Peptides against a protein of PDB entry 4PAS. Designs and how they scored, part 32

Target 1, 39 residues: chain A of PDB entry 4PAS
Amino acid sequence: SVNQASTSRLEGLQSENHRLRMKITELDKDLEEVTMQLQ
Target 2, 39 residues: chain A of PDB entry 4PAS as posed
Amino acid sequence: SVNQASTSRLEGLQSENHHLRMKITELDKDLEEVTMQLQ

## One batch from the design tools (peptide; made by RFdiffusion4, then SolubleMPNN)

Design b1_p20_2_s2 (from b1_p20_2, 11 letters changed)
Fold by OpenDDE base, seed 4:
Structure b1_p20_2_s2 (fold): chain B 39 residues (1-39), chain A 20 residues (1-20)
Amino acid sequence: as target 1 above (39 residues)
Amino acid sequence: SELEASLSEIEKAKKELAAL
């Protein structure tokens, strides 16, 4: 149904949003580590 | 150097993220 397709699309977007947030957190940690090595 | 390797990995990951 249209509702099932909309729900599956929303779940896909929520999963991708979570993946992107985790990747940002990883990059922030890597930048912190590099910053500490430069001090 | 280890620093240059780390910076290269971060820049690669930032480009991947920006392309999404």
Scores: peptide ipSAE 0.044, ipTM 0.507, DockQ to the pose 0.033
Fold by OpenDDE base, seed 3:
Structure b1_p20_2_s2 (fold): chain B 39 residues (1-39), chain A 20 residues (1-20)
Amino acid sequence: as target 1 above (39 residues)
Amino acid sequence: SELEASLSEIEKAKKELAAL
């Protein structure tokens, strides 16, 4: 149904949003490590 | 529909973030 397709699309976007938030956190950590090494 | 427009905007933002 249209509702089932919309729900599955939302769940896919929610899981990808979580993945991207984790990647941003990893990049922030890597940036902190590089900043510390430059001191 | 308004729902399709909102989902398209989220998918566009997702593509920009995925390029990082």
Scores: peptide ipSAE 0.049, ipTM 0.539, DockQ to the pose 0.082
Fold by OpenDDE base, seed 2:
Structure b1_p20_2_s2 (fold): chain B 39 residues (1-39), chain A 20 residues (1-20)
Amino acid sequence: as target 1 above (39 residues)
Amino acid sequence: SELEASLSEIEKAKKELAAL
């Protein structure tokens, strides 16, 4: 149904949003490490 | 629909962020 397709699309976007939040956390950690190395 | 437009905008923003 249209509702099932919309739900599956939302679930896909939610899972990708979680992946992207984990990637931001990784980049923030890398930035912290570089900042510490420059001190 | 407005819902399809909003989902398309989120998918565009996702592609930009996924390139990081």
Scores: peptide ipSAE 0.050, ipTM 0.545, DockQ to the pose 0.080
Fold by OpenDDE base, seed 1:
Parts: sequence; C-alpha cells; structure tokens
Structure b1_p20_2_s2 (fold): chain B 39 residues (1-39), chain A 20 residues (1-20)
Amino acid sequence: as target 1 above (39 residues)
Amino acid sequence: SELEASLSEIEKAKKELAAL
C-alpha cells in the first residue's frame, strides 16, 4: 500500500540518519586528534 | 503530495550529508 511504502522509506531514512550521525562523531574525533598533533 | 515533498527534501539533505 502507499502507507507501507511511506513507512519503509521513513525506516530507511531513520537508519541512514543514524549512520550519518555516527560518521559525524568519528570525523569530530579525527579533527580533535589532528588538532592535538598540531599543538 | 505534501508528504512526498517533505520526503524529497529530507532525501536531498541526506545526499549533502553523505558527501562528508
């Protein structure tokens, strides 16, 4: 149904949003390490 | 529909974030 397709699309977007938040956290940690190495 | 428009905007933002 249209509702089932919309729900599956939302679940895919929620999973991708979680992945992207984890990637941002990793990049912030890498930037902290680079900043410490430049000091 | 308004729902389809909102989902399209979220998917556009997701593509921009995925490039990081």
Scores: peptide ipSAE 0.049, ipTM 0.544, DockQ to the pose 0.082

Design b1_p20_2_s3 (from b1_p20_2, 12 letters changed)
Fold by OpenDDE base, seed 2:
Structure b1_p20_2_s3 (fold): chain B 39 residues (1-39), chain A 20 residues (1-20)
Amino acid sequence: as target 1 above (39 residues)
Amino acid sequence: SELQATESEIQQAQEELRSL
């Protein structure tokens, strides 16, 4: 149904949003480590 | 060396950025 397709799309977007937040956290950590080594 | 460590981490951050 249209509702099932909308729910599956929302779940996909939520999982991708979580993945992207994890990648931002990894990049923030790498940037912190690089910054610490340059001090 | 400290420089090699920083270069390795820059390379890691660049690879993670490409994987977004």
Scores: peptide ipSAE 0.062, ipTM 0.530, DockQ to the pose 0.025
Fold by OpenDDE base, seed 4:
Structure b1_p20_2_s3 (fold): chain B 39 residues (1-39), chain A 20 residues (1-20)
Amino acid sequence: as target 1 above (39 residues)
Amino acid sequence: SELQATESEIQQAQEELRSL
């Protein structure tokens, strides 16, 4: 149904949003480590 | 060396950025 397709799309977008937030956290950590070594 | 560690971390951050 249209509702099932919309729900599956939302779940996919939520999963991708979670993945992207994890990658931002990894990058923030790596940049913190670089910053600490440059001080 | 400290320089090699910094270079490795910069390379890691660049690879993670490309994987987004």
Scores: peptide ipSAE 0.062, ipTM 0.531, DockQ to the pose 0.024
Fold by OpenDDE base, seed 1:
Structure b1_p20_2_s3 (fold): chain B 39 residues (1-39), chain A 20 residues (1-20)
Amino acid sequence: as target 1 above (39 residues)
Amino acid sequence: SELQATESEIQQAQEELRSL
């Protein structure tokens, strides 16, 4: 149904949003480590 | 060495960026 397709798309977007937030946190940590090593 | 550690961290950050 249209509702099932919309729900499945929302769940996919929520999982991708979570994945991207985790990657941003990892990159922020890596940049902090690089910054500390350059000081 | 500290330089090798920093280079490894830069390479990791670049790989993570490419995997977005």
Scores: peptide ipSAE 0.061, ipTM 0.529, DockQ to the pose 0.025
Fold by OpenDDE base, seed 5:
Structure b1_p20_2_s3 (fold): chain B 39 residues (1-39), chain A 20 residues (1-20)
Amino acid sequence: as target 1 above (39 residues)
Amino acid sequence: SELQATESEIQQAQEELRSL
């Protein structure tokens, strides 16, 4: 149904949002380590 | 060397950015 397709799309977007947040945290850590090594 | 470690981490961060 249209509602089932909308729910599955929302769940997909939520999982992708979580993945992207984890990648931002990983990048922030890598940039912190680079910054510490440059000091 | 410290420079090689820094270069490796910059490369890692750049690859992770491309994988978003």
Scores: peptide ipSAE 0.062, ipTM 0.534, DockQ to the pose 0.025

Design b1_p20_2_s4 (from b1_p20_2, 11 letters changed)
Fold by OpenDDE base, seed 2:
Structure b1_p20_2_s4 (fold): chain B 39 residues (1-39), chain A 20 residues (1-20)
Amino acid sequence: as target 1 above (39 residues)
Amino acid sequence: SELQATESRIREAEEELRKL
C-alpha cells in the first residue's frame, strides 16, 4: 500500500540519518584527539 | 603511532561519507 511504502521509506531515511550522525560524532572525536596530540 | 591510527580512522570515515 502507499502507506506501507511511505513508512518503509521513512524508516530507511531515519536509519541513514542515524548512521550519518554517528559518522559526524566519530569525526568530531578523532579531530579532538588529533588536536590534543598536536599540542 | 597513535597519530597514524587516528589519521587512518579519519580517512576511512571521510571515504564512507563520500559514498553518500
Scores: peptide ipSAE 0.063, ipTM 0.593, DockQ to the pose 0.032
Fold by OpenDDE base, seed 4:
Structure b1_p20_2_s4 (fold): chain B 39 residues (1-39), chain A 20 residues (1-20)
Amino acid sequence: as target 1 above (39 residues)
Amino acid sequence: SELQATESRIREAEEELRKL
């Protein structure tokens, strides 16, 4: 149904959004590590 | 080196972000 397709799309977007947020968090940690190594 | 490993992870993460 249209509602099922919309729900599945939302779940896909939510999972991708979570993946992207985790990747940003990883980058922030890596930049912190580089900053610490350069001090 | 630890620096070289961190630089590699950063490059990989940047490549994943460019695929958006």
Scores: peptide ipSAE 0.064, ipTM 0.590, DockQ to the pose 0.032
Fold by OpenDDE base, seed 1:
Structure b1_p20_2_s4 (fold): chain B 39 residues (1-39), chain A 20 residues (1-20)
Amino acid sequence: as target 1 above (39 residues)
Amino acid sequence: SELQATESRIREAEEELRKL
């Protein structure tokens, strides 16, 4: 149904948003580690 | 080295963000 397609798309977008937020958090941690190593 | 490992992770994460 149209509702099932819309819910499946929303779930896909939510999972992708979570993946991207995890990569941003990883980059932030890695930049902090580099900053500590350069001190 | 630990620095080289961190640089590799940064490059990998940057490549994943470019696939948006």
Scores: peptide ipSAE 0.065, ipTM 0.594, DockQ to the pose 0.033
Fold by OpenDDE base, seed 5:
Structure b1_p20_2_s4 (fold): chain B 39 residues (1-39), chain A 20 residues (1-20)
Amino acid sequence: as target 1 above (39 residues)
Amino acid sequence: SELQATESRIREAEEELRKL
């Protein structure tokens, strides 16, 4: 149905948003590690 | 080195962000 297609699209966007947030968290950790290594 | 490993992970993450 149209509602199922809209729900599946939203779930796809939510999963991608989560993936991106996890990548940002990884980058923040890696930058902290680099900062500590350069001190 | 650990520094080179972290730099590589950063580059890989930046490449994944550019695909958006």
Scores: peptide ipSAE 0.060, ipTM 0.589, DockQ to the pose 0.033

Design b1_p20_4_s1 (from b1_p20_4, 9 letters changed)
Fold by OpenDDE base, seed 4:
Structure b1_p20_4_s1 (fold): chain B 39 residues (1-39), chain A 20 residues (1-20)
Amino acid sequence: as target 1 above (39 residues)
Amino acid sequence: VRKRLEETQSEIEKAKEELA
């Protein structure tokens, strides 16, 4: 159904959004480590 | 990455509105 397709799309987007947030956290940690090593 | 995050956030809001 249309609702099922929309729900599946939403769930996929939410999963990707979560993955991207985790990646940002990882990159921020890596940047902090590099910054600390350069000080 | 941040740009894609912003895009997914916008798409999520559209998908929510579609289900409302």
Scores: peptide ipSAE 0.493, ipTM 0.870, DockQ to the pose 0.977
Fold by OpenDDE base, seed 5:
Structure b1_p20_4_s1 (fold): chain B 39 residues (1-39), chain A 20 residues (1-20)
Amino acid sequence: as target 1 above (39 residues)
Amino acid sequence: VRKRLEETQSEIEKAKEELA
């Protein structure tokens, strides 16, 4: 059904969105570590 | 990464609207 397809798409987007948020957090921590090491 | 995050956020809202 249309709703089924839309739900699956939404779930995929939410999963990717979460992954991206986690990646940003990781990169921020990596940057913090590099910054700390340069001080 | 941040740009793609913004894109997915927008797409999520569109997908939610499709379900309404």
Scores: peptide ipSAE 0.494, ipTM 0.870, DockQ to the pose 0.966
Fold by OpenDDE base, seed 1:
Structure b1_p20_4_s1 (fold): chain B 39 residues (1-39), chain A 20 residues (1-20)
Amino acid sequence: as target 1 above (39 residues)
Amino acid sequence: VRKRLEETQSEIEKAKEELA
């Protein structure tokens, strides 16, 4: 149904959104480490 | 990455509206 399709799309978007947030966190940690090494 | 995050967030809100 249309409702099922919308639900599946939402779940996929939420999963991707979470993945992207985790990637940003990882990159921020890497940046912090580099910054510390430059001090 | 941040740009795509903003895009997915916008799409999430649209998808929620479709379910409401």
Scores: peptide ipSAE 0.495, ipTM 0.871, DockQ to the pose 0.969
Fold by OpenDDE base, seed 3:
Parts: structure tokens; sequence; C-alpha cells
Structure b1_p20_4_s1 (fold): chain B 39 residues (1-39), chain A 20 residues (1-20)
């Protein structure tokens, strides 16, 4: 159904959104570590 | 990564509207 398709799409987008947020956190941590090591 | 995050956020809002 239309609702089932929309629900599945939403769930997929939410999962990807979460993954991207986690990747940003990882990159920010890596940058912080590099900055600390250069001090 | 941030560009794609913004895109997914926009698409999430569209998908929610479709379910309303």
Amino acid sequence: as target 1 above (39 residues)
Amino acid sequence: VRKRLEETQSEIEKAKEELA
C-alpha cells in the first residue's frame, strides 16, 4: 500500500540520517585528536 | 557528509507529510 511504501522510505531515511550523524561525530573526534597532538 | 545529512532531513520531513 501507499502507507507501507511511505513508512518503509521513512525508516530507511531515518537509519541513514542516524548513520550520517555518527560519521560526523567520528570525524569531529578525529579532528580533535589531531589538533591535540599538534599542540 | 553534512550536505547529505541536510538532504536526508529534508526527505524525512517529506515522508512524514505523506503519512499525515
Scores: peptide ipSAE 0.496, ipTM 0.871, DockQ to the pose 0.966

Design b1_p20_4_s2 (from b1_p20_4, 9 letters changed)
Fold by OpenDDE base, seed 2:
Structure b1_p20_4_s2 (fold): chain B 39 residues (1-39), chain A 20 residues (1-20)
Amino acid sequence: as target 1 above (39 residues)
Amino acid sequence: VRKRLEETQKEIEEAKRELS
């Protein structure tokens, strides 16, 4: 039970970490597009 | 361009809040 709760917490954090990394990648592409438009 | 920059900046600040 305690182990299951810890595993579920870890899986949630790993999922959130992945989501945030993907969002950073998307924002980097948006910044690149804005930079190109400024050129 | 200005609008796009402002929108991107808003998204960056939102992501920063979620990371903290």
Scores: peptide ipSAE 0.059, ipTM 0.629, DockQ to the pose 0.048
Fold by OpenDDE base, seed 5:
Structure b1_p20_4_s2 (fold): chain B 39 residues (1-39), chain A 20 residues (1-20)
Amino acid sequence: as target 1 above (39 residues)
Amino acid sequence: VRKRLEETQKEIEEAKRELS
């Protein structure tokens, strides 16, 4: 149904958003490590 | 260190593309 399609799309976007937030956290840690190595 | 910086910058640009 239209409702099922909409909910599935939202769930997909939410999972992708979570994945990207986790990636940003990892990159922030990598940046911190690089910054420490530059000191 | 330079190599690590370049790799991190590459990953940042990849993440930006995925956000768009």
Scores: peptide ipSAE 0.060, ipTM 0.630, DockQ to the pose 0.049
Fold by OpenDDE base, seed 1:
Structure b1_p20_4_s2 (fold): chain B 39 residues (1-39), chain A 20 residues (1-20)
Amino acid sequence: as target 1 above (39 residues)
Amino acid sequence: VRKRLEETQKEIEEAKRELS
């Protein structure tokens, strides 16, 4: 149904949003490590 | 270090594209 499709899309977007937030956190940590190596 | 910085910057730009 239309409702099922909308719910599935929302769940997919929520999962992707979480994945991207985790990736940002990882990249921030990588930048911190690079900064420490430059010191 | 320079290579790692470039790789990290590349990953940031990829993440930005996925966020769009």
Scores: peptide ipSAE 0.061, ipTM 0.634, DockQ to the pose 0.052
Fold by OpenDDE base, seed 4:
Structure b1_p20_4_s2 (fold): chain B 39 residues (1-39), chain A 20 residues (1-20)
Amino acid sequence: as target 1 above (39 residues)
Amino acid sequence: VRKRLEETQKEIEEAKRELS
């Protein structure tokens, strides 16, 4: 039970980390597009 | 363009809060 709780917590943190990394990538692309439009 | 920049900056600040 303790190990299952720890594993579930880790899996949740890993999925959130992945989601945030994908969001950063999307924001980088948005910034690139805005930069091109400012040229 | 200014509006898009402001929207993107808002999204960056939201992502920073979730990362912290």
Scores: peptide ipSAE 0.060, ipTM 0.631, DockQ to the pose 0.049

Design b1_p20_4_s3 (from b1_p20_4, 9 letters changed)
Fold by OpenDDE base, seed 3:
Structure b1_p20_4_s3 (fold): chain B 39 residues (1-39), chain A 20 residues (1-20)
Amino acid sequence: as target 1 above (39 residues)
Amino acid sequence: VRERLEATEKEIKEAQERLA
């Protein structure tokens, strides 16, 4: 149904959003480490 | 967003390689 398709898409977007947020956090830590190593 | 993230990952990797 249209509702099932919309729900499945939302769940997919929510999981991808979470994945991307976790990756941003990881990259922020990498940037902090690189900055520290350059000091 | 995904493309920007991939670009940032590449830049970090390159920076780490320069420091190694």
Scores: peptide ipSAE 0.023, ipTM 0.478, DockQ to the pose 0.026
Fold by OpenDDE base, seed 5:
Structure b1_p20_4_s3 (fold): chain B 39 residues (1-39), chain A 20 residues (1-20)
Amino acid sequence: as target 1 above (39 residues)
Amino acid sequence: VRERLEATEKEIKEAQERLA
């Protein structure tokens, strides 16, 4: 149904959003470490 | 200095791999 498709799309977007936020956090940590190494 | 540079380059590479 249209509602099932919309719900599945939202859940997919939410899971991808979470994945991307986790990657950003990892990259921020790596950048901090690189910055410390350059000091 | 060389060891620190190599470590930094490694961390940059690893961060880029995580972006993918």
Scores: peptide ipSAE 0.041, ipTM 0.604, DockQ to the pose 0.026
Fold by OpenDDE base, seed 1:
Structure b1_p20_4_s3 (fold): chain B 39 residues (1-39), chain A 20 residues (1-20)
Amino acid sequence: as target 1 above (39 residues)
Amino acid sequence: VRERLEATEKEIKEAQERLA
């Protein structure tokens, strides 16, 4: 149904959003480490 | 200093690859 397709898409987008937020957190940590290496 | 810079550039590149 249209509702099943829309809910599945929303769940996929929520999962991708979470994945991207985790990658941003990883990148922030890596940049912090790089900053410490430059000291 | 040069070796430290090269190591830092490598780490940045690897971080960008992780984001992809």
Scores: peptide ipSAE 0.033, ipTM 0.559, DockQ to the pose 0.027
Fold by OpenDDE base, seed 4:
Structure b1_p20_4_s3 (fold): chain B 39 residues (1-39), chain A 20 residues (1-20)
Amino acid sequence: as target 1 above (39 residues)
Amino acid sequence: VRERLEATEKEIKEAQERLA
């Protein structure tokens, strides 16, 4: 149904959003470590 | 350090492309 398709799409977008947020956190950590090594 | 910086810059670019 249209509702099932919309729910599935939303769940996909929510999972991708979470994945991207985790990647940003990882990159922030990597940048912090590189910054510390440059000091 | 330079190699790690370049790798991180590449990962940032790839992440930005996914957000766009």
Scores: peptide ipSAE 0.039, ipTM 0.582, DockQ to the pose 0.048

Design b1_p20_4_s4 (from b1_p20_4, 10 letters changed)
Fold by OpenDDE base, seed 1:
Structure b1_p20_4_s4 (fold): chain B 39 residues (1-39), chain A 20 residues (1-20)
Amino acid sequence: as target 1 above (39 residues)
Amino acid sequence: VRERLEQTESEIKKAQQELS
């Protein structure tokens, strides 16, 4: 059904969104580490 | 990465509206 298709799409988008947020957090941590090493 | 995140957040809102 249309509702099932929309639900599946939403779940996929939420999973991708979570992955992207985690990647940003990792990159921010790496950037902080580099910044500390340069001080 | 941030641009794609913003895109997914927009698409999530649209998908949620379709379910309401």
Scores: peptide ipSAE 0.560, ipTM 0.891, DockQ to the pose 0.942
Fold by OpenDDE base, seed 2:
Structure b1_p20_4_s4 (fold): chain B 39 residues (1-39), chain A 20 residues (1-20)
Amino acid sequence: as target 1 above (39 residues)
Amino acid sequence: VRERLEQTESEIKKAQQELS
């Protein structure tokens, strides 16, 4: 159904959104490490 | 990464609207 398709799409988007947020957190940590090494 | 995050957040809102 249309609702089932929309639900599946939403769940996929939410999982991708979570992955992207985790990637940003990782990059922030990497940046902190680089900054510390340059001091 | 930030650009794609913003895009997914927009698409999530659209998908939620479709279900309401």
Scores: peptide ipSAE 0.564, ipTM 0.891, DockQ to the pose 0.967
Fold by OpenDDE base, seed 3:
Formats: sequence, C-alpha cells, structure tokens
Structure b1_p20_4_s4 (fold): chain B 39 residues (1-39), chain A 20 residues (1-20)
Amino acid sequence: as target 1 above (39 residues)
Amino acid sequence: VRERLEQTESEIKKAQQELS
C-alpha cells in the first residue's frame, strides 16, 4: 500500500539520518584531535 | 556529509507529511 511504502521510506531515511549524525560526530572528534596536535 | 544530512531531514519531513 501507499502507506506501507511511505513508512518504509521514512524508516530508511531515519536510519540514514542517524548514520550521518554519527559520522559528523566522528569527524568532529578527528578534527579536534588534529587541531590539538597542531597546537 | 552535512549536505546529505540536510537533504535527509527535508525528505523525512515530506515522508511524515505523506503519512499524516
């Protein structure tokens, strides 16, 4: 059904959103480490 | 990564609207 398709899409987007947020956090940590090493 | 995040957030809002 249309609702099932929309729900599946939403769940996929939410999972990807979470993954991207975690990746940003990881990159921010890596950047902080590099910055600290350069000081 | 941030650009894709922004896109994903926009698409989430659209998908939620479709279900309402």
Scores: peptide ipSAE 0.561, ipTM 0.891, DockQ to the pose 0.967
Fold by OpenDDE base, seed 4:
Structure b1_p20_4_s4 (fold): chain B 39 residues (1-39), chain A 20 residues (1-20)
Amino acid sequence: as target 1 above (39 residues)
Amino acid sequence: VRERLEQTESEIKKAQQELS
């Protein structure tokens, strides 16, 4: 159904959104580590 | 990464509106 397709799409987008947020957190941590090592 | 995140957030809002 249309609702099933929309729900599946939403769940996929939410999963990707979560993955991207985690990646940003990892990159921020890596940047902080590099900054600390340069000080 | 941030640009894609913003895009997914926009698409999530659209998908949620489709279900409401």
Scores: peptide ipSAE 0.562, ipTM 0.891, DockQ to the pose 0.968

Design b1_p20_5_s2 (from b1_p20_5, 13 letters changed)
Fold by OpenDDE base, seed 3:
Parts: C-alpha cells; sequence; structure tokens
Structure b1_p20_5_s2 (fold): chain B 39 residues (1-39), chain A 20 residues (1-20)
C-alpha cells in the first residue's frame, strides 16, 4: 500500500540518518586526536 | 597515530559526500 511504501521509506531515511550521526561522531573524535597530536 | 586518524577522516568525509 501507499502507507507501507511511505513507512519503509521513512525507516530507510531514519537508519541512514543514524549512520550519518555515527560518522560525524567518528570524525569529531579523529579531529580531537589530530588536534592533540599537533599541540 | 596522525596518519591513521587522517585516513579515517578522509574516508568519513567521502562517505558523507556520497549521501548528499
Amino acid sequence: as target 1 above (39 residues)
Amino acid sequence: ELEASTSRIQQAQQELQELQ
């Protein structure tokens, strides 16, 4: 149904949003490490 | 290690760009 397709699309976007947030957190930690190594 | 952190940063930046 149109509702099932919309729900599955939202779940896909939510899982991708979570993946992106985890990558941002990884980047922030690696930038902190690089900053500490350059001091 | 600076090289390892730099490599992870570059990889994560590429993965973020592919999603925009």
Scores: peptide ipSAE 0.095, ipTM 0.659, DockQ to the pose 0.034
Fold by OpenDDE base, seed 2:
Structure b1_p20_5_s2 (fold): chain B 39 residues (1-39), chain A 20 residues (1-20)
Amino acid sequence: as target 1 above (39 residues)
Amino acid sequence: ELEASTSRIQQAQQELQELQ
């Protein structure tokens, strides 16, 4: 149904959004580590 | 290690570009 397709698309976008947020958190930690190593 | 952190940053930047 149109509703099932819309919910599955929303779940896909939510999982991708979570993955993106985890990658941002990884980048922030690695930038912090680089910053500490350059001090 | 600075090289390992730099490599992870570069990889994560590429993965973020592939998603936009």
Scores: peptide ipSAE 0.097, ipTM 0.660, DockQ to the pose 0.034
Fold by OpenDDE base, seed 1:
Order: structure tokens, then C-alpha cells, then sequence
Structure b1_p20_5_s2 (fold): chain B 39 residues (1-39), chain A 20 residues (1-20)
């Protein structure tokens, strides 16, 4: 149904949003590590 | 290690660009 397709699309976008947030956190940590190593 | 952290940063930047 249209409702099932919309729900599955929302769940996909929520999973992708979570993955993106984890990648941002990884980047922030690795930038901190690089900054510390360059000091 | 600086090289390992730099490689992870570059990979994560590419993965973020592919999603935009």
C-alpha cells in the first residue's frame, strides 16, 4: 500500500540519518586525533 | 597513527558526499 511504501521509505531515511551521525562522530574523533598528533 | 586517521577522514568524507 501507499502507507507501507511511505513507512519503509521513512525507516530507510532514519537508518541512513543514524549512519550519517555515526560518520560525523567518527570524523570529529579522527580530526581531534590528527590535531593532537600535529601538536 | 596520522596516516590511518587521515585515511579514515578521507573515506568518511567520500561516504558523506555520496549521500548528499
Amino acid sequence: as target 1 above (39 residues)
Amino acid sequence: ELEASTSRIQQAQQELQELQ
Scores: peptide ipSAE 0.097, ipTM 0.660, DockQ to the pose 0.035
Fold by OpenDDE base, seed 5:
Structure b1_p20_5_s2 (fold): chain B 39 residues (1-39), chain A 20 residues (1-20)
Amino acid sequence: as target 1 above (39 residues)
Amino acid sequence: ELEASTSRIQQAQQELQELQ
């Protein structure tokens, strides 16, 4: 159904959004480490 | 190490670009 296709697409986008947020958190941590090493 | 952190940043930036 159109509703099932829309819900499966939303779940896919939510999982990808979570993955992207985890990569941003990794970047922020590595930028903090680089900042500390340059002080 | 600065080199290791820089390499991880570059890798994560590439992975983010591939996802957009």
Scores: peptide ipSAE 0.096, ipTM 0.660, DockQ to the pose 0.033

Design b1_p20_5_s3 (from b1_p20_5, 16 letters changed)
Fold by OpenDDE base, seed 1:
Structure b1_p20_5_s3 (fold): chain B 39 residues (1-39), chain A 20 residues (1-20)
Amino acid sequence: as target 1 above (39 residues)
Amino acid sequence: SLQASTSRIQQAQAELQRLQ
């Protein structure tokens, strides 16, 4: 149904949003490590 | 390591560019 397709798309976008947020957190830690090594 | 973190940052920057 149209509603099922819309729900599956929203779940896909929510999972991708979560993945991207986790990647940002990883990058923040990598930047912290780089900063400490340059000090 | 500095090299590993720098590589991950560069790869993520390339991924972000593909999303824009």
Scores: peptide ipSAE 0.118, ipTM 0.691, DockQ to the pose 0.035
Fold by OpenDDE base, seed 2:
Structure b1_p20_5_s3 (fold): chain B 39 residues (1-39), chain A 20 residues (1-20)
Amino acid sequence: as target 1 above (39 residues)
Amino acid sequence: SLQASTSRIQQAQAELQRLQ
């Protein structure tokens, strides 16, 4: 149904949003490490 | 290591470009 397709799309976007937030956190740590090593 | 962090940053930049 249209509702099932919309729910599945929303769940996919929510999971991708979570993945991207975790990737941002990883990058923040990588930038911190780079910054510390360049000091 | 600086090399490992630099590689991850470059990979993430390429991923972000694919999402735009």
Scores: peptide ipSAE 0.117, ipTM 0.689, DockQ to the pose 0.035
Fold by OpenDDE base, seed 5:
Structure b1_p20_5_s3 (fold): chain B 39 residues (1-39), chain A 20 residues (1-20)
Amino acid sequence: as target 1 above (39 residues)
Amino acid sequence: SLQASTSRIQQAQAELQRLQ
């Protein structure tokens, strides 16, 4: 049970980490668009 | 658009602050 709980927590953290990385990539693109529009 | 990109940036900054 301890190993299963640790595995499920790790999978949850991995999925959230992936989501956050995708959001950072979106933000970088939005900042690029804002920068281009202000030039 | 500048307004749409600015709104998405502000929303994402608020989300990141909530997760920290």
Scores: peptide ipSAE 0.119, ipTM 0.695, DockQ to the pose 0.034
Fold by OpenDDE base, seed 4:
Structure b1_p20_5_s3 (fold): chain B 39 residues (1-39), chain A 20 residues (1-20)
Amino acid sequence: as target 1 above (39 residues)
Amino acid sequence: SLQASTSRIQQAQAELQRLQ
């Protein structure tokens, strides 16, 4: 149904949003490590 | 390690560029 397709699309977008947020957090930590090692 | 963190940063930058 249209509702099922819309729900599955929203769940996919929510999962990708969460993945991207976790990747940003990882990058912030990697930048912190690089900064510390260059001091 | 500096090399490992630098590699992850470069890979993530390429992934983010592909999503734009």
Scores: peptide ipSAE 0.119, ipTM 0.694, DockQ to the pose 0.035

